# Peptides against a protein of PDB entry 3ESW, part 89

Target 1, 322 residues: chain A of PDB entry 3ESW
Amino acid sequence: NNIDFDSIAKMLLIKYKDFILSKFKKAAPVENIRFQNLVHTNQFAQGVLGQSQHLCTVYDNPSWHSIVLETLDLDLIYKNVDKEFAKDGHAEGENIYTDYLVKELLRYFKQDFFKWCNKPDCNHCGQNTSENMTPLGSQGPNGEESKFNCGTVEIYKCNRCGNITRFPRYNDPIKLLETRKGRCGEWCNLFTLILKSFGLDVRYVWNREDHVWCEYFSNFLNRWVHVDSCEQSFDQPYIYSINWNKKMSYCIAFGKDGVVDVSKRYILQNELPRDQIKEEDLKFLCQFITKRLRYSLNDDEIYQLACRDEQEQIELIRGKTQ

## One batch from the design tools (peptide; made by RFdiffusion4, then SolubleMPNN)

Design b2_p16_7_s3
Fold by OpenDDE base, seed 1:
Structure b2_p16_7_s3 (fold): chain B 322 residues (1-322), chain A 16 residues (1-16)
Amino acid sequence: as target 1 above (322 residues)
Amino acid sequence: SKNEEIVKELLKKLEE
């Protein structure tokens, strides 16, 4: 019996594709019940859901992308990218250009555009006066600050002139284009929007132990790449666990196409107890939210993303991100 | 995808 191996191959590929697509069908009633019970009974699960409802979609705003591109010095950025790209003589192909772009955006953002704010300068005394500022506490936003998605305002008194300076913690990234200062939250928020404005695939990574950063999908490297705007860091996922000796329990990535536990990429040592949720329940939660985010996609898009997901999972298991 | 390549390679090996 001449086994038509080509026909069998095609049939196996079709069946495999159908199997993958079947995993992204509308959730069964039992899965919906499990999801509802999980988010109502587990605080960590509720937190992940709440973050996904904001972080997965907020940066997909064409109006914001236009405002970002109009605000940045694109001539300087592309001049620097072109200069670095030309050094490699195009030997690595066109896909490496986006890696150079992200590296330049990291440089530009930290060196030329945005400022770290541990304490604000005194509004009365002017620049480089933060050393004279004493924290008085935090309060709610005033009528003007509330227009820019501000939940908290830090209050400081100047030891020199006695005046009060307000440091509103804005969550509106468009307001951050004006203020150009903040801590890890403001840095990551605006930088995520900046990367998205260049049409890049970007995820927001939340760490339970009070840090946040980005991941960028590199077409050149064919994987998700660590990006930290605060550190001007590209592809250095080890900096937290190894360089900082930071203890961590959870790292969750939020993107338009899914929610992924990326803890294995960043927690290389000093792992804290993962006691906030059962591992199986966290896996279920991330998969369930990811399915919902993909409901509007066609079969080919779903299949391509599923293949990407599988490659990432293999990478995370093998620890080959270094 | 890498999986498609693996399937194609497996299929090539089955032809061998």
Scores: peptide ipSAE 0.018, ipTM 0.527, DockQ to the pose 0.090
Fold by OpenDDE base, seed 4:
Structure b2_p16_7_s3 (fold): chain B 322 residues (1-322), chain A 16 residues (1-16)
Amino acid sequence: as target 1 above (322 residues)
Amino acid sequence: SKNEEIVKELLKKLEE
């Protein structure tokens, strides 16, 4: 009896797809209850949910993408990308071109476009006066600052002239295209939008220990790639744990298609206690939010994303970040 | 997909 192995393979694949798709069906009442209880009883879970409601969707704004592309020096960017791409002898049309684009965007953003602002310059004394600035604390935004999704304003006094300078912490990335300065929050926020504006798959990574960065899905590498605009870093997830000797507990990635605990990618040593939530509850939470984000997707899209998720989980378990 | 390849490979192994 010639076992039609091809037929069996097809049947197994169908059953496997059906099984995967079944996980992304509408949540059972018990799962909804568990989710509601978790977000109401656990502050960390509530925080993750709140972040997901913003970070997973905010960057999918075509109007913002247009504004970004109009603001950037695209001629310079593509000239540099083309130059480096050609230098390495790659053929046109290879998926690796996008990696070169992201690397150039990192360079351009840090070197040509955006500025690190530890302290603002004095509004009265002018440029290069930040050394004279003393922090007085933070306050709420004024009426003008509030127009640009400003949660807090840092207040500084100039030791030279005595004047007050405000440093609003804008969360509106379009305003950041104008101000062109900030710390890791502003850098990551605007850079995430920039990457999205080029049609890339991007996640915002939140670290509990006061840092944020991006991940880009490289079609060439077929994985999520660490991207830190502040560091001009591409595919260096180890920089925090090893180079900085940073202690960390949680790294959570937020994207349009899901929320993922990526702590294993970045926390290589000096792990802080993960005591904010039970591991099972965090896993459940991320899966539940991810499931909700995918409700409008078709079966093929869901299946492809599930395959990507599986590969990422395997990567994270094996510690095979190159 | 990689999973499709894995399933195909597993099936090939079952044929051995």
Scores: peptide ipSAE 0.021, ipTM 0.549, DockQ to the pose 0.099
Fold by OpenDDE base, seed 5:
Order: C-alpha cells, then structure tokens, then sequence
Structure b2_p16_7_s3 (fold): chain B 322 residues (1-322), chain A 16 residues (1-16)
C-alpha cells in the first residue's frame, strides 16, 4: 500500500488550517458574557482593555507616519544602515536589513534626536539648568497643553531665578517630535510611532511596575525582538530582571493584531505575585481582544498570524530568549 | 510556514 504521504500531508495541513481559522470565528455568546463579566469585575482586566483600545490602533495613522518621516534625518539614517549592512548583511540576506534599520533608529533616537528629561531646564535660565530645578508637584494641563493630549503637568521652581517651569507630560507623539524630551513614557510612545512609520510590525509593551518598551517583529530572526529606546537596546529582554534587578509581575504587549502576555520573556527572576487576575482569565482576555482585532482580516492573514502566535508561545515556554 | 516544514519533516520521519 503506497501510502501517498504527500496527499496525507496536504490533508493534514488543510485540516490544521481549518482548525486554526475556526478559533478566530466570531465569539460565541458565552465568550462575550465571560468577557463582559471579566472587564466589569476585574480592575486589571479593565485596564488591559482600556490600554488595548488606545495602544493597538493609535499608531496606525498614515498622517502621523508622513510627519515622522519628514521630521527625521532619513539621509543620515539610511546612510548609516547601508554602511553597516555592507559590512556583514549581504551574506545574511535582505531580511537582516530591517534589523540594521531598527538598530540605527535606536542609535539615532537616543544620540541625535531625543533627550531624557528627569527635570526640565529652566525656561528663563536656558539650557543645562535642570540641576537648579526643584519639583513642586503636578497639576492638570492648561488650555494650550490640553491640545496635545496632556493629562499631567509637572511643576518645577528654579532655585536660581525663582521662576516656574512647566513640564507637561504629553501623550501626543507629534508634539514629542517638537519637544524632543521625556521619560520612558514619552520615549516609548514616540519611538513606537517611529518604528511604525517605517512599516514595521511593532508592539507596545506595558510593564505594571512603571516601565514601557517596544517589541519589533524581525523577519530575519523570525520572532519578536525586545527594543528599548531609552536603553538603546536591541534583543536584550534580560536587562530589567538581571541588570536592573527589577521586580516585575506583568508585561503585556499591545499591537494592531493582538494583545499578548509577554511576562515570561522579561520576568526571569524576582517575580512579584501575579495576584491581579487569574492566569486563565488573563489568557482568555488577551485571546479575546486579539480575536476582535483580527475580525477584518482574511483567512490567509489570520493563518499567518496564528502561526506566529504559536511560534511565540513555544518560544516563551522554552525560554529560548535567555 | 514553519508548521508546514514541521509537517514535512514529520512526514519524512514517518516514511523511514
């Protein structure tokens, strides 16, 4: 009996595809009820949902992408990428070019474009005066600051001249192209938009313990890659747990095509209690939101993304990013 | 896809 293994393989692949696609069909009424109950009864779940409604879609703005590309020194960026690619990249194939691009964008952003702002400079005394600034607290935005999605303004007094300097915490990334300063929130916000503007697959990673970073999907590495603009870090997920000895409980990645618990990639030691939600409920929540984000995709797109999801889950279980 | 490769590899192993 010449078992036509090729025919069996094809049938298995068809059945597998159908099975995968079946998972992304419209949610059953029972799933909708479970979701509604979860987000109404669990504050952490409500927070994840709220963040997903913003972070999964806000960066998919073609107008913003154009503004970013017009603002950046693209000639410098591509010159540097081409230079690094010419050394080693030709042997590894064209897909590695994007990794070089992300690495250069990290360099460019930190070294040439954006600044860390622990304290602002005094508006009266000028540059390099942040050492003279004393925090007075925070307040709501004024009428001008409110135009740029500002929820909080930090207030500082200059010890030298006595004048007040306002440091608005802008959430509008286009405003950040002008101000070119901030902390981890502003850095990650604008850098996420920058990466998106180059047509890259990017996720925003929220850590419950007051840090944020990005993930980029590398076609060369065929996986999600840790990217931290503040640290100029590429593929170093261990820096928080190991180098910083940071204690963490949750890391959630938000992208246009899904919400994923990526805690296992980053929480390598000093794990804090995961007591905000049941693990099963968090898994359900992320899957449910992901399913909703994919409702408009075709079967081929759904299948490709599902294959990526499975690979990522295997990676996270095996701890291969260590 | 990697899954297709895995299936092909599994099939090759089944043919041995």
Amino acid sequence: as target 1 above (322 residues)
Amino acid sequence: SKNEEIVKELLKKLEE
Scores: peptide ipSAE 0.018, ipTM 0.473, DockQ to the pose 0.088
Fold by OpenDDE base, seed 2:
Structure b2_p16_7_s3 (fold): chain B 322 residues (1-322), chain A 16 residues (1-16)
Amino acid sequence: as target 1 above (322 residues)
Amino acid sequence: SKNEEIVKELLKKLEE
């Protein structure tokens, strides 16, 4: 009897879809209790939850996307993308165009648009005076700074003129389009918004050891791709562990459709103790938040995202970024 | 066969 593999495959696909969809149904009362207990008893879990409430949704603002696109030199960007795509991209199909776009955005952002600010220039002495600046500490925002989601202001004194310069740490990415300067936090914040403004699927990656970067979902590569605006880096997840010899414990990715522990992608050596939460509790937490983020999605969307999640988990286990 | 591979993949996914 010739096994009708087509019939079996169809039947299995239906059962598999139903099984996957069953996992994304509304949380059972027991899961809600577990979640509440976890976030109330574990500080790290509370931190992840707090970040998810902001980072998973804040960049999905159409008004902000419009402001970004109006602010960037789109003619220059697309000219450069088209130029690079014309050289090598045609052989790889249309899906590679977005990879070229992200690479150009990395170039444009670092070279033409945004500035690294270790110390601010003196407001009185003008440009290239940061060497004369002495840190005095940090304080709360003033009334003007508070309008732009500023939690902290770094205070500097000019050794030349004696005047005080304020460096507000703005969290409003629209304000960062104006100021065009910052450290890793400001860079990643604005660059995440920029990528989102082009309609890309983007996650914000938080590292516990005081660094942040992005991931972009490449349709060409069919995976999440490391993107660091500070480093003008595309698909180089090893730079922290290997090149910087950085010690790390946790890397958590925050996107509109999920929260994922991506530590295995970036922590290749010098792993610090993961003692902030039990591994099973972290896994549960990320899954629970992800489930909540997907409550409004239809069955097809949930299924497609679940398939993507599975492929990512396989990638993270196999280490196949070779 | 391509269909056998599909079935095998689906079976693996169901075991997870």
Scores: peptide ipSAE 0.014, ipTM 0.480, DockQ to the pose 0.782

Design b2_p16_8_s1 (from b2_p16_8, 8 letters changed)
Fold by OpenDDE base, seed 3:
Structure b2_p16_8_s1 (fold): chain B 322 residues (1-322), chain A 16 residues (1-16)
Amino acid sequence: as target 1 above (322 residues)
Amino acid sequence: SDELIKKALLLLEKMQ
């Protein structure tokens, strides 16, 4: 009896697809009630939901992508990518080109495009005067600053000339293309948009302990890859826990297709108490939001994403990102 | 494919 293994494999795939699709059907009334109760009773859950409503969709703006691509030195970027790809990439296949692109974007962004702003330069004294700046506190945005989704403005006084310099904390990433300065929030916000503008699968990773970064889905590596624009870091998820000895409790990834607890990728040691929500409730929350984000997708898209999700979960359990 | 086998195994684990 020649067991047609190919036929069996195809049948198993069909059954698996149907099984997966059954999980992504509209939420049952009981799940909706559980979700509503969770977000109304748990502040952390409400925060995750609120972030998902913004971060999962805001970067999927074609007009912003065009503005980004018009603003960047694409000739320089692609010249550098092509140069690095020509050295080593041909041996690894064409899919590695995108990894070279992301690495060059990290280089370009940190070295050529964006600036870290611990303190602003004095508006009166000019460049390289940040050392003379004393923080006076924060205030609300003025009428001009409010046009660019500014939540707060840091106020500094120049010790040399006595003038006040404002450092608006803009959340509009298009404004950040002009200002070209900020801290981890501004860096990650604009860099997430930059990566999205190249048509990449990107997630925004929020860490509860006041850091943010990106993940990019590498087709070459067939996994989500850590990307930190501030550090010019590619595939170094250990930098926070090991190199910085940072204590962390939660890392949540927000993408157009899902919300995922990625804490296991980044929290390798010095784990803080995960006391903000029950683990089962967090898992449910992320799955529920993910399901909601996929409601408009077709069966094939849902299936492919679910396969990717399962692979990621296996990776996170096995600790194979080392 | 190794991927098919993995999916089959995952399916079997979830059907239990």
Scores: peptide ipSAE 0.021, ipTM 0.554, DockQ to the pose 0.448
Fold by OpenDDE base, seed 1:
Formats: structure tokens, sequence, C-alpha cells
Structure b2_p16_8_s1 (fold): chain B 322 residues (1-322), chain A 16 residues (1-16)
């Protein structure tokens, strides 16, 4: 009996596609009950849900993308990308151009565009006066600061002139295009929007231990790539666990197409107890939110994303960024 | 063929 291996392979592919698509059907009543109970009883689950409601959708704003592209020095950026691509890019194919773009955006953002702000300069004394600033504490936003999604304002007194300087912690990324300063939160927020404005697939990664960064989906590497704007880092997921010797428990990635536990990519040593939620419940939560984010997609889009998800899960299990 | 086999195996593991 000549086994028609080609026919069997085609049938297996059809059954596989149908099986994958079946997972993205409307949630059963029991799954909805489990989800509701989880987010009402587990604070960490409620936090992940709350973050997903903002981070998964906020950056998909065409008006913001236009403002970003009008604000950046695109001529300088593309000149530098073209220069680096001309050296080595032709041998590796056209898809590598986007990796050069992301690397240049990291350089441009850190060196030419945005500033780290541990303490603000004195509004009266001018530039390079942050050394004279004493923190007095934090307070709520005033009427003007409240227009730009500000939850907290840090207050500083100048030791030289005695004047008060306010440092609003703005969450509006368009306001950050004006202020051009902040800490890891402001850096990651604006840089995520910048990458999205170039039409890239980007996720916001939240670490429970007070750091945030991005992931970019490289078509050249065919995987999610670590991107940290604060560090000007591309494809260095090990920097936190190994270089910083940072202790970490959870890293959660938030994108338009899903929420993914990416802890295995970044937590290589010094793992803290994962005691905030059961592993099965976290897996369920991320899958449930991801399913909801994909409800409007067609079967082919769902299938392609599911194949990408599977490749990522294999990568995360093997612990090998190939 | 290798990707098809991997998908088939994954399907079989999940259908069990």
Amino acid sequence: as target 1 above (322 residues)
Amino acid sequence: SDELIKKALLLLEKMQ
C-alpha cells in the first residue's frame, strides 16, 4: 500500500489549522467564570488585566504616529540607516534593513532626542543644575499637568536659589515629545510609540521589579528581539539577569495581538519566588486576554499569529535565542 | 516536511 504521504501531510495541515482556530472561538461559559473569579480574587491578575486594557491598544493611534513622524529628524535617521545598510546589508537580504532602523532609532533616541532625568534642572538657575536639587516629596497634578495624563508630580527645591521645581511624571507620550526627559517609564512609553509609528510589531514588556522595555518582531531574525531604549540595547535579553545581576520574578509582554509571559527570556538566574499567582492561572489569563484581542481577526490572521506564538513558546522552553 | 511533522506531533500531543 503506497502511503500517499503528500495527501496525509495535507490532511494533517488542515486538521492542525482547524484545531488551532478552534482555540480562538468564543470562550465557553466556564472559561468566563474562571476569568472573572481570577481577576476578582487575585491582585496580580487584576494588575495584568488593567495593564492590558491600556498597553495593548493605546499605541495604535494614527494621529499619534503622524505627530511622531513629524517630530523626529527622519532625514538624519534614514541617512544613518542607509549608510549602515550599504556596508553589510546587501549580503544578508532586504529584511535586515528594519533591524538597522531599530538600531539607529535606539542611537538617535538616547544620544540626540531624549534625556535621562534623575533630578530635574532648576527652572530658575537653568541647565546642568540638577546637582543642587533636593527632593521634597510627591503630590498630585495641578490643573495644567492633569491635561497630560499625569498621576504624580515630584517636587524639588533648589539649594542655590531656594525656588521650587516641579517634575510631572507624564503618561501622555505626545507630551513627552515636548519635554524630552524622564526615567525608564517615560523612555519606554515614548520609544514604544516611536517604534509603532514606523509600522513595526512592538510589545511593551513590564517587569515586576521596577523596569520596563520593548520587544520588536524582527522579520530578518524571525523572532521577538529585546529592545531597551535606556540602555541602547538590541538583542541583549541577558543584560538584566547576568550583567546587572538583577533578581526578577515576572516579565509580561503587552502587544496589540496578545499578552505573553516572557519571563523565561530574561530571567536566566537569580529568580525570585513566583508566588503572586499560580502558573496555570497566569497561563490561562494571558491566553484569555490574547483570545479577546484577536476576536476581530480573520481565520488566516489568527492562524499566522498562532504559528508565531508556537515558535516563541518553543524558543522560551529551549532557553536558546537562536 | 520537518515543520509539518512537528505540527502533526504537537497536534497529536494536544488531542490526547
Scores: peptide ipSAE 0.017, ipTM 0.576, DockQ to the pose 0.396
Fold by OpenDDE base, seed 5:
Structure b2_p16_8_s1 (fold): chain B 322 residues (1-322), chain A 16 residues (1-16)
Amino acid sequence: as target 1 above (322 residues)
Amino acid sequence: SDELIKKALLLLEKMQ
């Protein structure tokens, strides 16, 4: 009896789809109780939940996307993408065009658009005066700064003219289109919005050890790709652990369709103790939040995303990101 | 296809 392996495979795929869809149904009462207990008893879990409530949805704003696209030099960007695509992209198919776009956006953002701000320039002395700035500390926002989701303002005194310069740490990415300066937080915030404005699947990656970056889902590579706007880095997840010799404990990715522990992609050596939460509870938390984010999706969308999730989990287990 | 086999294996691993 020739076992029709193709028929068996098709039947297994149908059962698999049904199984996956069953996991994304409304949470059972026991899961809700476990979730509530976890976020009320574990500070790290509460932090992850709080971040998910903001980072998973804030960038899905069509009005912001329009403002971004009106602010960027799209003619320059697409000219450069088309130029690079014409060299090598024709052999790899149309899906690689988006990888070229992300690489150009990294270049454009770092080289032409945004600036690193360790210290602000003096408002009185003008450009290239940051060397003369002495930090005095931080304070709350004033009435004007508060309009742009500002939590903290760094205060600097100019050693040359004696005037005070305020460096508000804006969390409003539209204000960052105007100011065009910041540190890793402002860079990642605005760059995440920029990538979203081009219709890309993007996640915001939070590292517990005071760094943040993005991931982009490449249709060409069929995986999540590391993207750091500060470093103009594409597909270099090793830079933190290996190049910087950074010690890290947690990397959590936040996207519209899910929350994922991506620590295994970035923590290759010098791992710090993962003592903030039990591994089983973190896995449960991320899955539970992801399930909630997908409640409004149809069966086909849920299935497609679940296939991506499984591929990512296999990738993270096998260490094949290199 | 390699994809069908991978999905079948993943299903088997999750059903255990």
Scores: peptide ipSAE 0.022, ipTM 0.571, DockQ to the pose 0.500
Fold by OpenDDE base, seed 4:
Structure b2_p16_8_s1 (fold): chain B 322 residues (1-322), chain A 16 residues (1-16)
Amino acid sequence: as target 1 above (322 residues)
Amino acid sequence: SDELIKKALLLLEKMQ
């Protein structure tokens, strides 16, 4: 009896697809109860949920994408991309072009567009006066600052003129297109939107130890790629744990299609205790949120994303991003 | 394909 291996293979793939799709069906009542209990009893879980409610969807705004594209020097960006792409002898239409685009966007953003702000310049004394600024603390936003999703305002006094300068920590990325300055939060926020505006698959990565960055899904590399706008870094997930010798406990990626614990990609040494949540509960939480984000997708989209997730999980287990 | 074998193995692991 000639075993039709092709028929068996097709049947296995069908059964596998059905099995995967079955996991993405509407959550059972027991899962909903577990989820509710977890987010009500665990502060870390509540924080992850809260972040997911914002970060997973906020950047999927076509109006914002248009504003970004109108604000950036697209002619310069594409000129530089085309130059570097041609230099390396690639043909048009290769998926690698997008990697060149992201690398140029990193360059452009850091070198030409956005500024790191340790201290603001004095509003009265003008440019290059940040050295004269003394921090007085932080306060809540005023009525104007509140229009731009500002959570905190840092207050500085000028040692030269005595005037107060406010440095609002805006969370509105459109306002950041105007201000063009900030720290890791503002950098990552606006840069995430910039990448999204080019139609890229992007995640926002939150580190519990006060840093944030992006991941971009490279179609060429067929994986999530570390992207840090502050560092002009592409595919260097080791920079935090190795180069900075940073101690870290959690790195959570937030995207339109899911929430993923990516700690294994970035925490290579100096791991801090992961004591904020049980590992099983964190895994459940991320899966539950991811499942909710996919409820409106069709079976083929769900299956494709599930296959991508599986490849990422294998990558994270094997440590192959080094 | 290595992918098919991998999926089959993963399916078997998940069905256990």
Scores: peptide ipSAE 0.021, ipTM 0.598, DockQ to the pose 0.415

